# Ledger of designs, part 61: peptides against a protein of PDB entry 7BDX

Target 1, 212 residues: chain A of PDB entry 7BDX
Amino acid sequence: EMGAAACTLLWGVSSSEEVVKAILGGDKALKFFSITGQTMESFVKSLDGDVQELDSDESQFVFALAGIVTNVAAIACGREFLVNSSRVLLDTILQLLGDLKPGQCTKLKVLMLMSLYNVSINLKGLKYISESPGFIPLLWWLLSDPDAEVCLHVLRLVQSVVLEPEVFSKSASEFRSSLPLQRILAMSKSRNPRLQTAAQELLEDLRTLEHN

## One batch from the design tools (peptide; made by RFdiffusion4, then SolubleMPNN)

Design b1_p12_1_s1 (from b1_p12_1, 6 letters changed)
Fold by OpenDDE base, seed 2:
Structure b1_p12_1_s1 (fold): chain B 212 residues (1-212), chain C 212 residues (1-212), chain A 12 residues (1-12)
Amino acid sequence: as target 1 above (212 residues)
Amino acid sequence: as target 1 above (212 residues)
Amino acid sequence: SPIDELLEKLLS
C-alpha cells in the first residue's frame, strides 16, 4: 500500500521537467529504472495465474511506474537517458506489450505505448525501437485490441515510423506486405473521433509515401 | 525494493518547495500521510523481534518517509498542512520517539526530531507539540541518547520552546523542576562542535529567562 | 506491387 502511494505521488510530480532532471541527476536513477523494468515484468508474468484485481495496490504501483517512464520520456534529457542508459527497460516494455493479450491491462498498455511514442520523438530512440526484433508484427498484434485508446496509441507510434524516411525505408518492405489496411480503414470510420482522426491522418501519410 | 526506491526518489525531489506544493495540492496527500504514520509505527513495533538490518529496504523506506515529512515541514504551507490536517502523524512521531531505546534507530530519530523542529517554527505547531502529553519527559528521555546528532536535535527543539514565551510559560514549572542541567552542561563541553554550541546557546537562553 | 494495387483500389 505505502509503496503504491509513494510511487503514485512520484508519478504526479514527475510531470514537471525540473523533477525529471532532479531524478536523472541523482546517483539512483539507473538502479530505479532497472528495478522498474523487473517489477513491471514480474507483474505481467503474474497475471496468467491469479485474478489480479485491477484496483489492487500492485496494479496501481505498476501503473505509476509506467506513468513515471512516460513522463521521463516526455522531455529531451529523459529520452536521452532512456536511449543511452536504460535500453533494457525499453526492451522490457516492448516484450510486455507482446505478452499481454488483447483487452488485457488496457491502462498499462496505454501508458507503455505512450512511453514508446515519447521515446520515438528522439531519432536515436525511434531507430532503436523500430529495429527491435518483431517490432512490425507487434504493432499489428496491438492493433487487434478491442480498446480504442490502445489502438489510438498504436496508430500514433506507426505514424512516428512513417514520418521518418530514414527509419521507414529500412522496414518499408515488411511494413507494406503486412499492413492491416482493412483494420485501419475500419478505424477511420470509428465513432471515437480521436481514433478516427489518427487513422485518417495515417492513411493520408501512407498515400503521400506511395506517390513519392 | 521498488517501494523503497520510489520513496527515496520522492524524498530527494521533495526538497523543492514546488514539489511539496504539488504533493499537498493533490487529492492524495491526506491518505499518503495517514499511511505514512501507520507504516512508521509498524516498522518501530517490528524492531523488538527480528534483527532488522539497518540497510534493509524496509529501513530505507521508513527513512525516506521521515525525510519526506521533514521536507514538507520545512515550508510554511507544509507546516500548516501537518498542523491542521495531519495531527495524527505528529502524534505518531512523538510516540515513536518515546518507544525507541537510546541508541536505537539513530537516523530515524534524527529525521523525526528534524520534522518536529520544523513544525515548531509554526506557532500553532509548537503549541500543539509542546502541549502533547509527556512532552517534557520525552525531551529528557531523548537527551539520554549516546548519539551526538540525536542530542543536538533535542537541544534545538528545547530551544524552540524556550524562545517562545507564550509556550514556555505554560510548562515553565515542570521544565525547571526536571531540567537535566548537568547533562546539558556536559554537552557544552562536548568534542562535537555543533553539540557544544547548541548546548551553550541553550544555557545562555535559560540564564536570560531567569533574570527576567 | 499487389499491395500498391490494393491500396490504389481502396484509396480511389
Scores: peptide ipSAE 0.000, ipTM 0.728, DockQ to the pose 0.018
Fold by OpenDDE base, seed 4:
Structure b1_p12_1_s1 (fold): chain B 212 residues (1-212), chain C 212 residues (1-212), chain A 12 residues (1-12)
Amino acid sequence: as target 1 above (212 residues)
Amino acid sequence: as target 1 above (212 residues)
Amino acid sequence: SPIDELLEKLLS
């Protein structure tokens, strides 16, 4: 409980760029983000297919950890830190996103996807995560999720790849061959306006790529 | 470990006034400070006279909690919060300072004393803590500590009382009758320059009070 | 383009 409360406060204050700088300017950052990955991994491994209570202290703690990573990745210096000094954490997030079943741990997935998207704002970050083994299959696995928020953040991450020629060129063949176009088309018809817009934009971007 | 790491980061960033405002501006602050007191109390109760490892994760966690309280109390809005909304925490700190033996948990004592001193910057805070049962005996109990840093922060807290006529007048008789003058005089001869100065200043303040 | 062809197939 106390750890979750403290971590939740840290999550809240990490929305500030100055707080992110303060976190990263210390000698504790490396250890913190290392343990963060381990903690998230332990949590996901403990699920064993069971529905973990979303409101459990453990869940709240893990959500706060993922939220902190997201907030760090939202800042230029935070992205630089993650991409240069905490790649194991990024690898862990990618792994955990693959280990979770559709509909499982939606909030955690969203937070992790948001963190990866924020990392993708940096070309170096985007290169790193997109070159991870199974990255393209992972995107499609995640896009199979029934949750609109999960799918939205997957589409945003896909868009980061599509809009970056240097990254897209490396996986263009696999991307084109495995593209779940019907799924994306279905999302462009979604009742969720954010998902609808994201899917439409991605389809437009993909059309443009094929005409260039 | 993870909780201690997160709490340590929160401690570090709470040195900023903006971070303190962010912590207190949320709906999590009350719960956090309530659990903080409980956690510190549980830690002190677990010591049972045994030397707890200063470097244990539990110790580091509790130190970080006490540090956060200190940093919150260093800010005007933080003092207002503690004095108005977290009096149980202040009572807990006073209790724990009394429960610890001389030389026991020095770092924790220092942090707790610093928090009380910071609270004493506010007249309302000083009034509250000085009106706590056994406050004067507690000061002398703490001043018996062999640690120079503990004694320094006790002297600073005593000075807060002495320099505030409205507070001092309420306990002046007890204060004068129980004053460990020989101990304070010994501290004015200390090799520790900070302790020496604090003891000398307090003796001067006391002399002035007796001449007025 | 392959995507256009796929889109045409899927939208037909």
Scores: peptide ipSAE 0.005, ipTM 0.730, DockQ to the pose 0.019
Fold by OpenDDE base, seed 5:
Structure b1_p12_1_s1 (fold): chain B 212 residues (1-212), chain C 212 residues (1-212), chain A 12 residues (1-12)
Amino acid sequence: as target 1 above (212 residues)
Amino acid sequence: as target 1 above (212 residues)
Amino acid sequence: SPIDELLEKLLS
């Protein structure tokens, strides 16, 4: 309980750039983000056994951790830190996104996807994530999720790849061969306006890339 | 481990007034400080049984909690919050300071004494603390500590009382009857310059009060 | 392109 409360407060204040700088300026940051990854991993591994209540202290704690990572990644210096000094955490997030079943731990998935998207704002971060083994299959696996918010954040991450020619060119063949076009088209007809718009924009971007 | 790491980071960033305002502006603050008191209390109660290693995760966690309280109390709005909304925490700190033996958990004592001193900067806080049952005996109990830093912070708290006539007048009789004058005089001859100065200043303040 | 052909089929 106390750990979750402290972590939740840290999550809240980490929305500030100054706080992110303070977190990273200390000698505790490296260890913190290392243990963060391990903690998130152990949580996800525990789900196969005990039905974790979504309202548990453990769930709240891991949500706060994922939120902190997302807030750090929202800031330029935070992205630099994650890409340079906490790559294992990024690898862990990618792995956990693959380990979770469709519809499982939706809130955690969204936070982790938001963190990856934020990291992808940095070209170095985008390169690192996109060059991870199984990245393209992972995107399509995640896009099979029934949750609109999960799918939205997957589409946003796909957009980051598509809009960067240097990155997209490396995966273009695999991308074309595995693209779940019918799924994306279905999303472009969604009643969810955010999902609808994201899918439409991505389809337009893909059309433009095929004509070039 | 993860809880201690998160709490340590929160402690570090809570040195900022903006962060203190952010902590207190959220809906989590009340619960956090309530659980903080309980956690500190359970830690101190555990000391009678198991020799807690000073370097344990549990010790570090409680130090960080005490540090957060101190940092909150260092800010005007934080003092207002503690005095208005977290009096139980202040009562707990006073109780724990009484429960600890001389030389026991020195670092925690120092942090708790610093928090009380910071609260005492507010007249309302000073009134609340000084009107607590057994406050004067507690000060003398703490002044029996062999640690110079503990004694220094006790003297600082005594100074806060002595320098506020409205508060001092209420305890003047008990204060005079129980004052460990020989101990304070010994501290005024300390080789520790901070302790020496604090004891000398207090003796001068006390002399001035006796002549009025 | 395969995407254009598929889009034409689906959007017609």
Scores: peptide ipSAE 0.000, ipTM 0.728, DockQ to the pose 0.019
Fold by OpenDDE base, seed 1:
Structure b1_p12_1_s1 (fold): chain B 212 residues (1-212), chain C 212 residues (1-212), chain A 12 residues (1-12)
Amino acid sequence: as target 1 above (212 residues)
Amino acid sequence: as target 1 above (212 residues)
Amino acid sequence: SPIDELLEKLLS
């Protein structure tokens, strides 16, 4: 309980750029983010056995950890730190997103996807995640989720890739051959306005890319 | 380990007044400080059985918690919060300071004393702690510690009481009758310059008080 | 539709 409470407060204050800078300026940051990845992985691995109540202290703890990563990645120096000094954490997030089944741990998936999206704002970060083994299949695996928020954040991440010619050119063939276009089209007709907009914008971006 | 790391980061960033304000502005603060007191108490109670290595994750966790309380109390709104909304935490700190023997858990005692000193900057806080049952005996119990830092922070807290006429008048008789003057005089001759100065200043304050 | 044309291009 105390750990979850502490992490929750840390998550809240990490919404401030000044706090993120303070976290990264200390000698504790590397260890913290190393342990963060391990802890998140441990949590996900434990899901196969115990019906972990979605509202457990452990769940709250992991959500706070994911939230901290997301907030760190929201600022330039945080992205630089993650891409240069915490690649294992990014790899862990990608792995966990792949290990979770559609409909499983939706809130955590959303937070992890948000962190990856924030990382993708940095060209180096975008290159790193998009060059990860199985990245394109992972996107489509995640896009099969019934949750609108998961799908929304996948679409945003896909958009980040599509909008960067240097990155997209490396995976264009795999992307085109595997694109779940019918799924994206269905999302463009969603009753969820955010999902609808994201899918429509992505389709427009794809159209522009093919006409150039 | 993860909890200790998270608390350590939270402790570090809580040195910022803006972060303290952010912590207190959330709906998590009350629960956090409630759990903090309970966790600190649990730690101290566990000391009677296990030789807890001074460098354990649990020790680091509790030190970080005490550090957070100290940082919160360092600012006006933090003092107001503690005195108005977290009295149980203050009572717990006073209790734990009494439960620890001379030479036991020095670092934690120092942090807890620093938090009480910071609380004492607020007249309401000073009144609250000085009116606690056994407060004067507690000061003398703590002043018997062989550690110079413990004694230094006790002297600072005593000075806060002595310098406030409205507060000191309520306990003046008990204070005068129980004052370990020989101990304070010995401290005024300490090789530790901070302890020496604090003891000398207190003796000067006491002299001034008796000549008025 | 423009979407169908895009579909054909992306799936080709």
Scores: peptide ipSAE 0.006, ipTM 0.729, DockQ to the pose 0.021

Design b1_p12_1_s2 (from b1_p12_1, 7 letters changed)
Fold by OpenDDE base, seed 2:
Structure b1_p12_1_s2 (fold): chain B 212 residues (1-212), chain C 212 residues (1-212), chain A 12 residues (1-12)
Amino acid sequence: as target 1 above (212 residues)
Amino acid sequence: as target 1 above (212 residues)
Amino acid sequence: SPIDELLRKLLS
């Protein structure tokens, strides 16, 4: 309980760039993010058995961890740190997104996807995550989720790849052959305005690429 | 382990006034400081049985909690918060300082004493802690500690009382009748320069009061 | 490719 409370407070204050710099400037950062990945992995593995209440202290704790990673990745020095010094954590997040079933742990999925999106703002980060084994299949797996917020953040991550020619060219063949176009078209007609807009923008970007 | 790591990071960043304001401005602060007191109390009660290694994750976690309280109390709005909204935590700290034996958990004692000293910068806080039942006996109990750092922070807290006439006048009779003068005189001859200075300053302040 | 042509038709 106290660990979850402390982690939640740390999540809240990590929205500040100065706090992120303070966290990363200390000698504890590497260890913290290493254990973070292990803790998140342990939590996801525990879900297969007992219906852990989403409102449990453990769940809130892991949500706060994911929130901290997201806030760190929102800052330039934080992205640099994650890509240079915490690649194992990025690998773990990618793995966990694949391990979670559609509709399972929506809030955690959203936070992890947001962290990957923030990392993708760095070209080195974008290259790293997009070259991860099974990255394209993972995107389509996540796009099968019934939750609009999950799908929204998947579309945003897809857009990050599409908008970077150097990155997109490496995966273009696989991307085109596997693109769930009907699903994206359905999302462009969603009643959720954010999802609708994201799907429309992605479709427009894809059209531009095919005409070039 | 992860809870201790998160709490340690929160401790580090709580040295900033802006972070303290952010912590206290949220809706989670009251709950956090309530559970903090309970957690510290539980830890101290657990020491009577198993020799908990001082370097354990649990110990580091509780040290970080005490550090956070100290950092919060170092700020004006933090002192106001503790005295107005977290009196139970202050009561708990006073209790735990009494429950710990001489030489036991020195680092935690120092952190808790520092928090009380910081609270005493606020006149309302000084009045509250000094009017707590058994406060004067507690000071002398703590002054029996073999650790110079514990004794130093006790002397500083005694000085806070002595330097405030409105507060000192209420306890002057008990204070004079129970003052361990020989112990303080011995500390004024300590090889530890910080302890020596603190004891000398207190003795000078006491002389001034007796001549007025 | 036939897929690229299909995608162009679907995206047009």
Scores: peptide ipSAE 0.000, ipTM 0.723, DockQ to the pose 0.018
Fold by OpenDDE base, seed 3:
Structure b1_p12_1_s2 (fold): chain B 212 residues (1-212), chain C 212 residues (1-212), chain A 12 residues (1-12)
Amino acid sequence: as target 1 above (212 residues)
Amino acid sequence: as target 1 above (212 residues)
Amino acid sequence: SPIDELLRKLLS
């Protein structure tokens, strides 16, 4: 309970760039983010057993942790820290996204995807994530989620890859061969305006790539 | 472990006035400080049983909580929050200071005393603390501590009372009858310069009150 | 690629 409350407060204040800098400027950052990954992993592994109430302190704690990572990744120095000093955390997030089934832990997925997207703003981060084993299959696995927000954030991450020729070129063959085009087309007709727009933009970007 | 890490980070960033404002401006502040008191209480109660390693995650977590309270109380809006909305926490701190024996949990005592001193900067806070049951006996109990830092912060809190006529007048009789003058005199001869100065200043303030 | 064909169809 106390941990959840503390992390929730830390999450809230981490929206400030100056707070992110303060967190990272201390000698405690490495330990925090190292343990963060382990804690998130333990939570996800526990889901196969006891029914974890979504509103449980444990869940809120993990959500806050994911939120902190997202906020850190929203800032340039935070992205640099994650990409240079906390790669294990990125690996963990990628793994956890793969471990969760479609429809499972939607909020956590969204937060993790948002963090990865923010990391992808850094070219080095994008390279690191996209070169992760099974990255492309993971995207499609996640895109099979029935939740519009999950799909939206997956599409945003996909777009980050597509818009970077230096990254896209490395995976273009696999990407083209496995792209769930029908799914993306369906999303472009979604009633969710954000999802619709994201899917349409991605389709346009893909069209542009084929003509170039 | 994760909780300690999160609280430690929160403690660090809470030194910023803007962070304190952000913490208090959210709807999560009440819950956090409510649980804080309970957590600290549980820790102190556990000391009579299993030997808690001072460097344990639990200890560090509680130290961080006390540190956060101290930092919040260092800011005007933080003092107002504590005095108006988190009085139970103040009551808990006072109780815990009484439950701890001289020489026991020195660091925690110092942090708690610092928080109370900061609260005492607010006249309303000073009134609240000083009107707590057994407040004067508590001061003398704490002043029996062999630790110079504990004694220093007790003297500072005593000085806050003495320097406020509106508060001191209410307890002047009890204060005069129970004042450990010999102890304070001994402290005025301490090798610790801070303790020495604090004791000397207090003695001067007391002399002034007797002549007025 | 099948995607190229589909994109061509979508662009046509």
Scores: peptide ipSAE 0.000, ipTM 0.722, DockQ to the pose 0.019; fails the geometry check
Fold by OpenDDE base, seed 1:
Structure b1_p12_1_s2 (fold): chain B 212 residues (1-212), chain C 212 residues (1-212), chain A 12 residues (1-12)
Amino acid sequence: as target 1 above (212 residues)
Amino acid sequence: as target 1 above (212 residues)
Amino acid sequence: SPIDELLRKLLS
């Protein structure tokens, strides 16, 4: 309980850029983010089937950890730190996103996807995550999720890849051959306005890319 | 381990006034400080005799918690919050300081004493802690500690009481009748320069008070 | 449809 409370407060204050800088300026940052990955992994591995205790102290703790990672990745120096010094954490996030079934641990997926999106703002970060083995299949796996918020953040991450020619060119053939276009088209007609917009924008970006 | 790491980071960033404000601005602050007191108490109660595992995760966790309280109390709005909304935590700190033997958990004592000193900067806070049952005997109990840093922070807290006429007048008779003057005089001759200075200043303040 | 054209281009 105390750990979850402390971590929740740290999550909240990490929304400040100055706090992110303070976290990273200490000699505890490396260890913290190392343990973060391990803790998140342990949580996911402890899940028995589809049972989601969303309100457990453990869940809250892991949500806060994922939130901290997201907030760190929102800042330029945070992205640099994650890409240069905490690649294991990024690998863990990618792995966990693959291990979770569609509809399973939706909130955690969203937070992890948000962190990856923030990392993708850095070209080096985008290169790193997009070159992960199975990255493209992972995107499509995640896009099969029934949750609109998960799908939204997948589409945002896909858009980050598509909008970067240097990155997209490396995976263009795999991307084109496996693109779940019907699914994206269906999302462009969603009643969820954010999902609808994201899907429409992605389709426009894809059209622009093919006409060039 | 993760809890200790997260709490340590929170401790570090709480040195910022803006972070303290952010912590207190959230709806989690009350619960956090409630659990903090309980956790610190549990730690002290779990101590088997004089065995101090200073480097344990649990120790680090509790040190970080005490450090957070100290940093919060260093800020005006933090003092107000503690005095108005977290009196149970202050009571717990006072109790724990009494429960620990001389020489036991020195670092934790120092942190707790620092927090009480910071609280004493607020007149309402000073009134509250000085009106605690057994407060004056507690000061003398703590002043018997062999550790110079503990004694230093006791002297600082005593000075806060002595320098506030409205507070001191309520306890002046008890204070005068029980003052360990020989101990304070010995400290004024200490090789520790900070302890020496604190003891000398207190003696001067006491002389000034008696001549008025 | 524009969608079919996009599909054709993406899948070619």
Scores: peptide ipSAE 0.000, ipTM 0.706, DockQ to the pose 0.020
Fold by OpenDDE base, seed 4:
Structure b1_p12_1_s2 (fold): chain B 212 residues (1-212), chain C 212 residues (1-212), chain A 12 residues (1-12)
Amino acid sequence: as target 1 above (212 residues)
Amino acid sequence: as target 1 above (212 residues)
Amino acid sequence: SPIDELLRKLLS
């Protein structure tokens, strides 16, 4: 409980750029993010296949951890830190997103996807993530989620790939061949306005790419 | 371990006034400080009588918690929060300082004393602490510590009492009758410059009070 | 439609 409370506070204050700088400027950041990945992994591994994410202290703790990563990745120096010094954490997040079933740990998936998107704002980060083994299949796996918020953040990450020629060119063939276009089209007609817009934008981006 | 890492980071960033404001502005502060007191108490109660404070994750965690309290108390709004909304925590700190033996948990004692001193910067805080049952005996108990840093922070807290007439007047008789003057005189001759100076200043303050 | 055109290009 105390750990969850502390991490929750740290999550809240990490929305400040100055706090992110303070976190990273210290000698404890590396250890923190190393253990963060391990803790998140342990949590996911402890989940039974069809067990819903419980509203427990452990869940809250892991949410806070994922939130901290998200907030760190929202800042330029934070992205640099993650991509240069905490690649294991990024790998862990990618792995965990693959290990979770559709509908499982929705809040955690959203936070992890948000963190990856934030990392993708940096070209170096985007390159790193996109070159991860199974990245494209992972995107489609995640896009099969019934949760609109999960799907939204997947689409945002896909858009980061599509809009970066240097990254897209490396995966263009696989991307085109495996693109769940019907799924994306369905999302473009979603009742969820954010999901609808994201899907429409992605379809427009894809259209532009095929005309070039 | 993860909790200790998170709390350590939170401790570090809480040195910023803006971070303290952010912590207190949220809806999690009350819970955090409530659990903080409980956690510190649990730690102290788990100590065997003559067992030294171990360099463990638990110790580090408790140090971070005490450090956070110290940093919060360093800020005006933080003092207000502690004195108005977290009196149980203050009571816990006072209790724990009394329960620890001389030489036991030196680092924790220092941090707790620093937090109390910071609270004492506010007249309302000073009044609250000084009116706690056994406060004067507690000061002398703590002043018997072999650690110069512990003694230094006790002297600083004593000085806060001495320099505030409204507070001093309430305890003046007990204070004068129980004052370990010989101990303070010995400290005024300490090889530790900070302790030496603090003891000398206190003796000067006491001299002034007796002449008025 | 533009979507149909995209579909044709992506599926061809």
Scores: peptide ipSAE 0.000, ipTM 0.716, DockQ to the pose 0.020

